# Designs tried in a protein design run: peptides against a protein of PDB entry 6D0Y. Part 218

Target 1, 225 residues: chain A of PDB entry 6D0Y
Amino acid sequence: ETEDHLESLICKVGEKSACSLESNLEGLAGVLEADLPNYKSKILRLLCTVARLLPEKLTIYTTLVGLLNARNYNFGGEFVEAMIRQLKESLKANNYNEAVYLVRFLSDLVNCHVIAAPSMVAMFENFVSVTQEEDVPQVRRDWYVYAFLSSLPWVGKELYEKKDAEMDRIFANTESYLKRRQKTHVPMLQVWTADKPHPQEEYLDCLWAQIQKLKKDRWQERHIL

## One batch from the design tools (peptide; made by RFdiffusion4, then SolubleMPNN)

Design b2_p30_4_s4
Fold by OpenDDE base, seed 4:
Formats: structure tokens, sequence, C-alpha cells
Structure b2_p30_4_s4 (fold): chain B 225 residues (1-225), chain A 30 residues (1-30)
């Protein structure tokens, strides 16, 4: 059955092949494009499912969706809408781990030209705006900040290249929130680095420092040798 | 819990609305 074949192709992409990953993804995008007239709903469902369930293949599936979006823009939009719906459902179900992953997935779709940089900036503006609401529990405010900051390794470069002023505003708001929030002593499993006991830094403060460093390094990950 | 869910829906709705506006603006530039 053609549907079973599509499922197999989508699930197995990125496995060991004689061809490059890029070639395999281009080939698969072509197959999916050809089948969209007849199997659009099935393909959409499959892509949403594997995107959600296979976090280890995040960049593979974002790239695939990017390639497909270049061929069929309407499908790319529908896929993003489906992913946003899934994000809503994850948040409603209090599945914060899935929700954060979905935000990262959407973030990487910006690099794949599926989501416009301004749209992602708007999402992050909305996330950080929650920190300005006084009637919202801190744990929820912290989650939105975490979702934002933890996604920047995937999209920060692109957003700053296109929307630097808006991103600086979001950063300023984030910094302001981090300064005023109540710090909880999270026992961080100190990676025992032998030398100087690094004082236990609060998790979000630590993440903030890492992102600030990444920003300063122009979003290049330094291999700490 | 219900309040947090409502907030989440609000945030995501605002995102979708903004995305729609951007798409409309992009279409006008074409």
Amino acid sequence: as target 1 above (225 residues)
Amino acid sequence: SSELKELAEKVLKEFEEEKKKEEEEKLKEL
C-alpha cells in the first residue's frame, strides 16, 4: 500500500545509505511532493508524528520540511499550523518537555525557511511577555523564558541577523525578569570539575549566561577542548 | 491549572494572528 510505503520512507530517512543525507532528503521531498495531491493529509500526519516522536532526527525532519516547503509553500504552512496545534495540546496536557521540543523544532524551521524570522520573533515576544503578567505563577513564567532561551542555539543567529532591534528588546525584557524573579536553590548536579567549586548558579541564570556567551561569540558553538 | 492553560492558549493565539498578518503583508509585497 502506498501509504505504508510513505510511512516507511519518512521513518527511515537519515538511516545509513550509500547516498548523502542531503541527496536522500531531496529525493524524499520529491516523492512526497508528487504524492501530495492524493495523500496530503496522510503525509501531513506522518510528518507531524515523526517530528514529535523522533527528537534525535530534529534537523533531518526540519530540513525535509524545508525542502518540501520550497516545492509546495501551502503544505509548509499547513505543517507549521499542525505543529502549533500540537504545541497547544502539549501545553494543555502539561507536557512541558514535548512543548519545549516543539518550540525548538519550530525554531529550526526558521533556518529552513519554513517560518519567517519575524514570525518567530513574534512567538518569542509573546513568550517573554508572559513574564510581565503579575498574576501568572513564576513557574510558568520561568518555563516561557526557558523555552525561549533554550531555543536560541537553533535560531538566535538568524533572528539577530534579521531582527536585531526586536531581539535586543526581548533580551532586555528577559534580563529584567531574571533579575527580579525569586531564585530557587535547584541542586544542580555539579559536574565535579576538579578545580574551583563553581558556586551553584540557579538554572535559568546559568542558561542566561550561556546564551549571553553564545551571543557574544556570534552564535558559534565553541568546542570546549 | 485552568488559568495556565488559558494563558497558554492566549499566547499561542497571538502568535498565530501575528503570523497571519505577516503572511498577508508578504502577499501584498508580491
Scores: peptide ipSAE 0.023, ipTM 0.473, DockQ to the pose 0.012
Fold by OpenDDE base, seed 1:
Structure b2_p30_4_s4 (fold): chain B 225 residues (1-225), chain A 30 residues (1-30)
Amino acid sequence: as target 1 above (225 residues)
Amino acid sequence: SSELKELAEKVLKEFEEEKKKEEEEKLKEL
């Protein structure tokens, strides 16, 4: 009965209410904190599930996890471990769309003070290092570059504020790879509302151009498509 | 591919280790 109630509260957060979203999130964080001693495993599973299945509520759930981590410092680490396990499972199942979304979710957890900036930089360094592998399918290299670039709208500002030199190295390696890779005619990937129309081009080149513009604009948040 | 899966597991393992290290260091400073 209590488990069903927790599920309902977590799933419905961010829906129409007489109170502000911020107030509702604080209230829910308090309820969940009080129930952690008895239902921690269930709460972790529920939050991982909604994080995976409700992409439209990404910022709501990253904020909620941030609030819980502020109340219970150990919770954030356990949640991140669970999310990384889920990311591994998604990759094993060849569910690359879910995997990219999970990387984006983890990226936004840096802004919520759940993941340290150096840890996220290390993950992205490892992703981009895949481009240096020889005699492997290009699709492997392309996916890790895509996962990195497509996550920067959520975390690029924070990472450049704290780790600018490391981020510049990652960008240089990414640019070098994009120049030397074989280009194919695939549908254009537009992540943000563009101020100007983009010509039809390879999806990674298009994404790279958008990220370069975002970086030039000091990572000012744009409308995500 | 199987190779992509293995690499993904390695990358994610390294991320977990780095996260754990950073959190342990943070806790020592409190």
Scores: peptide ipSAE 0.027, ipTM 0.496, DockQ to the pose 0.013
Fold by OpenDDE base, seed 5:
Structure b2_p30_4_s4 (fold): chain B 225 residues (1-225), chain A 30 residues (1-30)
Amino acid sequence: as target 1 above (225 residues)
Amino acid sequence: SSELKELAEKVLKEFEEEKKKEEEEKLKEL
């Protein structure tokens, strides 16, 4: 009964209520904190599950984890460990969509003070370092670059504020890779940006251009990417 | 923060090593 109740509370957070989302999250964090002594493992598993399965509630759950981490400083670490393990499993299973989402989720946890900026920078350094590996398929190298770039809208500001030099290095390496990689002009990977007669750019080139613009705009999102 | 960094690095490294092994095995089967 208690497990079902916790599941219900966690799954329903962010639904329309008479209270603000922030108030609801604080309330839920309080409830979960009180139950941690008895149900820590269950709560952890539930949060990992909803984080993975409900991408539409990304910011809700990152915030919730942030609140819980503030109340119980060990919880955030354990949660991140579980998420990183899940990321590894997703990658092993070639579930690249889930993996990218998990990287994005982890990225937003930096904003929630669950993951330190240096740790995220290190993760991205590792991602981009795959591009330097000789015996790796290009598709894999491309994916890691994609995972990095596609996560920057969530965390780029914070990382550049705290680790600008390291981020610049990652960007330089990324740029170098994008210049030297073989471009497969597959029509399906071409993003038409309606507003500029740019030649059909590959998805990574387009994403790179978008991120460069975002960086130039000081990570202020002007348009929903 | 340092622990998370180390964990992230470890997990990624392990993943890469496993993938390399899988790829090598696949190449040997061809």
Scores: peptide ipSAE 0.033, ipTM 0.470, DockQ to the pose 0.013
Fold by OpenDDE base, seed 2:
Structure b2_p30_4_s4 (fold): chain B 225 residues (1-225), chain A 30 residues (1-30)
Amino acid sequence: as target 1 above (225 residues)
Amino acid sequence: SSELKELAEKVLKEFEEEKKKEEEEKLKEL
């Protein structure tokens, strides 16, 4: 297969086909596995690119990476490392929206058995630990809390099933921070469709309330019919 | 998994250090 062919296959996955999405993903994973000896770097770059640029296909690409990781574990690790590097780059560039998306992507990779739950917990511990730093602007503290909370819909269930005590500690620290922080009048960020955010609440307080409800609902998102 | 943790810690630490430096530089320029 040519490099261009691989790009086309990766970019077009999830489009309408005579075959099921699952079959297409398995097929693509097989193709990519076979081409890793020759095109590993290209495949890695392509997957990182689509993972970053196509948020609408998040679950498709996390699933694909999961399937590929099951076939080639080393590649899965390299992919995660590349994604973490990209997260760093996004943060350096002050692209906070991309950074949050990358954290969500990494979070969903836990469900795909690419990232271990303890590793994700450790990442979130590190995020929330920023709130304890005195020399860090509140805006940064707020962002790390936002990144953590806004990623929980994708991974909260798994993390609480495996690391409930650690997650509770993170939650306690988050709650403590939210109580101490200065409230700013920032436009409310709707993260989930299930609950109407109260316009009077600060965006992090609103998000916190949503996450607490989600936790109470055992991490089941209510489908808006 | 352990490697991811270490990398995450490294990335976050580096980010924080860089931001601290940027802020210090901004404060010096002001």
Scores: peptide ipSAE 0.034, ipTM 0.462, DockQ to the pose 0.013; fails the geometry check

Design b2_p30_5_s1 (from b2_p30_5, 8 letters changed)
Fold by OpenDDE base, seed 3:
Structure b2_p30_5_s1 (fold): chain B 225 residues (1-225), chain A 30 residues (1-30)
Amino acid sequence: as target 1 above (225 residues)
Amino acid sequence: SSELKEAVQKLLERDNLTESEREYLLSLLK
């Protein structure tokens, strides 16, 4: 039974092979497409799971979802809906590490033509708008700014090519917030900072500087942030 | 695994496989 081995096929993609990764992804997409009529729900669930649990294969699985979406136009939408639900659940559970990764994953789906650029811009607008809410703790406001900035290496180029005016407004609002916010260290911030503990003040300011440099370099990434 | 190998071999018996699909499946047998 093909269903019994779908998990293995999906999990093994990207491993060492005699063929290129691109070729293997096309091949896997074709195999999965043939099984969508019978196992669409199973395939969706598996992809949601690996997308959430295997951050090292982010670009592999975003590409795979993109290929499947091209073959089956409803697949991408259903997948995104599931990922958004998971993002909301992560935020409610204060799982900021998972939440920020999901935002990055969704960001890369824009490059794979699964999510439209305007939709991603709207999400980032909503994130940055939280900084204007007085009833929200600063630690929460800081996280939304972090989630936005840390996702730009994956999608900044595409968003500025299509929605430059809107992105400039988001950047202006972000800069304004970073200048006026109180610099208070909160232990929870270490959950979404780098592996090495960094002060909140220094980390966000450093990230902002790195993103501005990336923007200045026309989003030509030379290193992974 | 032996079970995976058998499953891949069954998939290779499908008609109308593209070259990329066949190459991917063959790569899993190596």
Scores: peptide ipSAE 0.276, ipTM 0.839, DockQ to the pose 0.074
Fold by OpenDDE base, seed 5:
Structure b2_p30_5_s1 (fold): chain B 225 residues (1-225), chain A 30 residues (1-30)
Amino acid sequence: as target 1 above (225 residues)
Amino acid sequence: SSELKEAVQKLLERDNLTESEREYLLSLLK
């Protein structure tokens, strides 16, 4: 049955092909669309899985979801809901690397017209607002700022085009937090790990500087961050 | 792989496939 092979179809997209990636994505989207009436839940689960487990194919699967959403207007919303659930689960499990990736994935979905720009701005507002909450460990506050900043390469341009005033407020709040937060020295080899999700002292500051430069350059990247 | 090819072949029998869909499916058989 087709259901048994949906995983293979989804996983194989982006592999070497005689056709363009765009063509293959369009083709796959069409195939999946036809199967949505019967296998919507399965397709949603599969897409969530590959989106989560294959970060190297982020833009491939965001594009695919975008195409499916264009074909089936309610698909994108359900997918986003599933991804948000996964984000919450990742945070509960202290899988901060997965969590930040999911935020980036959601960010790129804005470019694919799956998530509205105002919704993403609201999410980032919520993230940065954590920095103002009492009784929240700095490690947690730092992570939300990191999640926000590290996602801007994917969506900063679109958000500033649509919600420049709101984004400026978020940036101001972020800058204020970065100036007042306590510095923590961590070994350079440490990345986001369970129980120690905080970046190195200079990492957030470095990231901030990079994002500021990116913003100054009108969100045109010379190098992939 | 044989099972996948069979599945792809069945999909190719659909009457409502667009050209891009057909091309993608055909690419999977290569």
Scores: peptide ipSAE 0.282, ipTM 0.843, DockQ to the pose 0.074
Fold by OpenDDE base, seed 4:
Structure b2_p30_5_s1 (fold): chain B 225 residues (1-225), chain A 30 residues (1-30)
Amino acid sequence: as target 1 above (225 residues)
Amino acid sequence: SSELKEAVQKLLERDNLTESEREYLLSLLK
């Protein structure tokens, strides 16, 4: 069955090979493109699945989607829509770790020319705008800020190069929120999960400082954040 | 796995594969 073949190919890309990763991705993109007319839905579903389940291959699959989008511009939009739907579902289910990963994934899709920079800026504007909603719990507001800031290592450079004024406004709003938000102390650094959604008091502040430094360094990452 | 190899082999039977596609598929057999 062709569908089984496609699944195998998609799941195995990026594994050790005599060929370069770039070459393999190009090859896989070609194979998938040829099957899009008949198996578009299946390919879309598969890519969404592996994107979610294999976070260690984030750049592999964003690149793959980028290649597919370059070959078939109709595919990229549908994929992004599916990922956004998944993001919404993750948020509804309080799967914060998956949600933030999906935001990072979408962010990297900007670098792959799947998502336009203005669209990503708009998304981040929407995220940060949640901080202005008084009826939204702080834990939710904090998450949106976290999702925004934690995604900037992937896309900050691109966004500032193309939408510096808008990004500055987002940063200003973020800074303002961080200064006025309530801080909570947690004895130890903990993973942001559904049952533990609150970041430590200094966590967001620390992240903010790191991002500010990254910005000053022209978005050249020196350390793993 | 053997299943993957079989799947790859099936795909290699296509006549419309580009060189890049073929190379990728072949790489999976190694």
Scores: peptide ipSAE 0.282, ipTM 0.842, DockQ to the pose 0.072
Fold by OpenDDE base, seed 1:
Structure b2_p30_5_s1 (fold): chain B 225 residues (1-225), chain A 30 residues (1-30)
Amino acid sequence: as target 1 above (225 residues)
Amino acid sequence: SSELKEAVQKLLERDNLTESEREYLLSLLK
């Protein structure tokens, strides 16, 4: 009975309300916390699902997970593990749009104190390291760079505050790759799709330039990339 | 929406709800 109700509550948060979003999130977190003893697995699954399927509510659900993690110490870790599994599955299924979104979601979890900065840095190091693998198609290498760069608006500030040296190394490796990668003819009408992880080559270079500017501006976001 | 209202009403019957929890649930009925 309660299990069915939880889905509705989780899905409806963030909709128009007489109360503030912050208040509603706190309230929902409390309700969910009370049900964790009996429905922890279900709640975890539900949150993973909505996190994946409702990108328009990214910050809502990252905040919610942060609140739950603060209330229940082990919850955040289990959630992250589930999300990582989902990320791997998305990559295996060549669902690159979902995969990049999941990386952004995980990135924002750093700001919510669910994921430690060093762990996120390690993830990005792993992503960029793929560019050094010769047997990997360039289209896949490009995607990992894209996933890294496109996530920095969410977490770049935090990572540079805590791990500036490591981040600089990642940036250097990224820059090196972008300079040496093969630029092939890509149709102008080619769109980034779930089954084709090849952004326009010009876009990747433009994204790099934008991120460099963002970094120069001390990660003060002036526009959405 | 009818199902949601019923669900919310059932939850509001809990004795251990905090003020913030109750406010959230009530907001769903509006």
Scores: peptide ipSAE 0.281, ipTM 0.840, DockQ to the pose 0.071

Design b2_p30_5_s2 (from b2_p30_5, 8 letters changed)
Fold by OpenDDE base, seed 3:
Structure b2_p30_5_s2 (fold): chain B 225 residues (1-225), chain A 30 residues (1-30)
Amino acid sequence: as target 1 above (225 residues)
Amino acid sequence: SSELKEAVELLLKRDDLSESEREYLLSLLE
């Protein structure tokens, strides 16, 4: 019963109301904080689920997690762990759309002071390092590069400000991979799915170009198609 | 707590709450 109400309230945050988003988030954070001592695990699962189901509210829920983390220093870490588990599960299930979203979500958590920049850099290093593994299919290597590049609009600025040398290395490795990878013909307008894990032809190259432009534009947020 | 009260009051300002949600929030103040 209580869980149902909390879920409803969490789902409604960010919806148009008489109050500002900030006010709504503060209110929700306060209510959730009160229940954390007794229902931390449930709240964690609930937030994880809602965050995954409502990708359009990515920044809302990352902000919420940030608020909760500020109130309870242990919450953020536990939430991240839960999200990482979900990421692993998504990858195992070949749910690439959810997986890439989760990477973006984690990326934005850096901006919310939940994840440290070095940790995110390490994750991206791990992603790009997959491109060097011979026993990994190209489709999977491509996905990791895609996940990395497609997340940079959310966190690229922060990472370059704090870990520019490491980021440059990742970029160099990415560029090298993109130059040597094989181009395969796939149907136009193909979307990442469990059944179709490979992106459309030249998409990664296009994304790379877009990210390069974003970098040159001082990481000013923009929509990437 | 005062923090909880403030939080509940903030949420109660929303105009999209169901009756059950409103009742739930109010119950938190008791």
Scores: peptide ipSAE 0.477, ipTM 0.923, DockQ to the pose 0.837
Fold by OpenDDE base, seed 5:
Structure b2_p30_5_s2 (fold): chain B 225 residues (1-225), chain A 30 residues (1-30)
Amino acid sequence: as target 1 above (225 residues)
Amino acid sequence: SSELKEAVELLLKRDDLSESEREYLLSLLE
């Protein structure tokens, strides 16, 4: 019964209320923290689930995790591990939309001080390094580049502030790959699917251009990417 | 704890809580 109530409260956070979002998040964080000693596993599962199923509340739940992690109880690390496991599962299931979302979620956790900037840089280095692997389908290489670029609106500023040299190397490698990769054409309205995870040529190039512009503008968004 | 009490009080200010949710929160103060 307690679990049901926690689930309900977690799902309601961020919904329209007479109270501020900040107040609601602080309250929920406090309640969850109190129950972590008894229901850590359940709370982890709940947060992972809602984070995954409610992408519109990405920043809400990253903030919530951040609040929990800022408290004495060590929660952030285990949550990140769970999310990474889910990312791997999503990839295994060919759920590329969920996978890229999870990368974005992890990216925003950097802003919430749950994931250290160097760790995220290392993750992106690993992603882009796939482009250098031998005998790997281009669809896989393209996806990792897409996942990287698509996540930069959430974390690019922080990463460049902390690890500019490393980020520049990643960008250089990305640019090099984009120039040498084979061009493929798919319908403009096509989204990432299990059957066709390959990004459209124009879309990936367009995304690159948008990210370059974002970088030039010091990561201040002037338009929706 | 004082911290838990404060947290519960924050949530109790919400106007969209169900009766069961409110009761649950209040039970945390016992």
Scores: peptide ipSAE 0.455, ipTM 0.920, DockQ to the pose 0.807
Fold by OpenDDE base, seed 2:
Structure b2_p30_5_s2 (fold): chain B 225 residues (1-225), chain A 30 residues (1-30)
Amino acid sequence: as target 1 above (225 residues)
Amino acid sequence: SSELKEAVELLLKRDDLSESEREYLLSLLE
């Protein structure tokens, strides 16, 4: 019964009401915090589920997690671990759309002070390092680059402000890979272009150009079409 | 808990709560 009520409340956050979003988030955070000692695992699962199922509320739920993490309870770390596990599972299942979303979600958690900037940089370093492995299919290498680049609108500004040297290295490695990779038709790329179809062989190049522009424009998303 | 009470009161101001949700929130104040 408690789980059902909590789930409904979590799902309703961000919906239009007589109260402000801020008030709703604060209220929900307070209620969840009170129940964490008894229902931590359940709350973790619920939040992970709704976060994945409601991508349109990404910033709402990252903010909620941020609020919980800022309170006197160790929640953020376990939540991140759960999301990372889900990311790995999505990758194993070849659910690349969900996987990319999860990377974006994790990226925005940096802005909410749940994930430290260095940790996110390390993740992206690991992603781009895959491009250096010749025994890995290019389709997988391409995906890691895509996941990295497509997440930068959410966290690029923060990471460059705190870890500019490391980010520059990642960018250099990315650029190098994009120059040397073979542009071939890969069916998996069709999954990435569900919303806006691009030529598969040129999609990453297009995204790279967009991100370069975004970087030049100091990471203002309004400059991205 | 004053913090919990405040949190519950914030949520109770919503106009889109079901009766069961409202009852649940109120039960937290007991």
Scores: peptide ipSAE 0.472, ipTM 0.922, DockQ to the pose 0.836
Fold by OpenDDE base, seed 1:
Structure b2_p30_5_s2 (fold): chain B 225 residues (1-225), chain A 30 residues (1-30)
Amino acid sequence: as target 1 above (225 residues)
Amino acid sequence: SSELKEAVELLLKRDDLSESEREYLLSLLE
């Protein structure tokens, strides 16, 4: 029954109430912290599930995890591990939309001081390294590049502030790949779906240009990408 | 704990809690 109540409270956070979001998050964090000794695994699972199923509350739950991590140092790491497992599962299931969301979620966790910048850089290095692997379908290569680029609006500033040299290397590799990859005959208005993980070539090129501009503007977003 | 009490009090200020949720929160103060 405790689990059910916690789940409901977790789901309700961020919804309009008489109290501020900050107050609600602080309260929820406090309650969850108190129950961690008894229900840590359950709480981890619940948060992972809710975070995945309620993408509209991404920043709310990243903030919540950040608060919990600040209170309990071990919580953040375990949560991240769980999310990474989920990412792997989503990829295995060809749920590429969910996978991209999870990468974005992890990216925002850097801003919440849950994931260290070097760790995120390493993840992106791994993503881009797929483009160099032999016998990998281009659709998969393109997706990893897409996942990387599409996450930069959330974490690019932080990563370049701390790991500019490494990021430049990743960018160079990305650019090189985009130039040499084969363009397929894909309809311009093709909708991105879980069944079609291949980004449109025009979109990838456009996204690359947008990210380059964002980088040039010192990651100060002037428009919604 | 004092921290828990404060946390519960914060949540109890919400106006969208069900009766069962409210009761649960109050039970944490016992």
Scores: peptide ipSAE 0.475, ipTM 0.923, DockQ to the pose 0.850

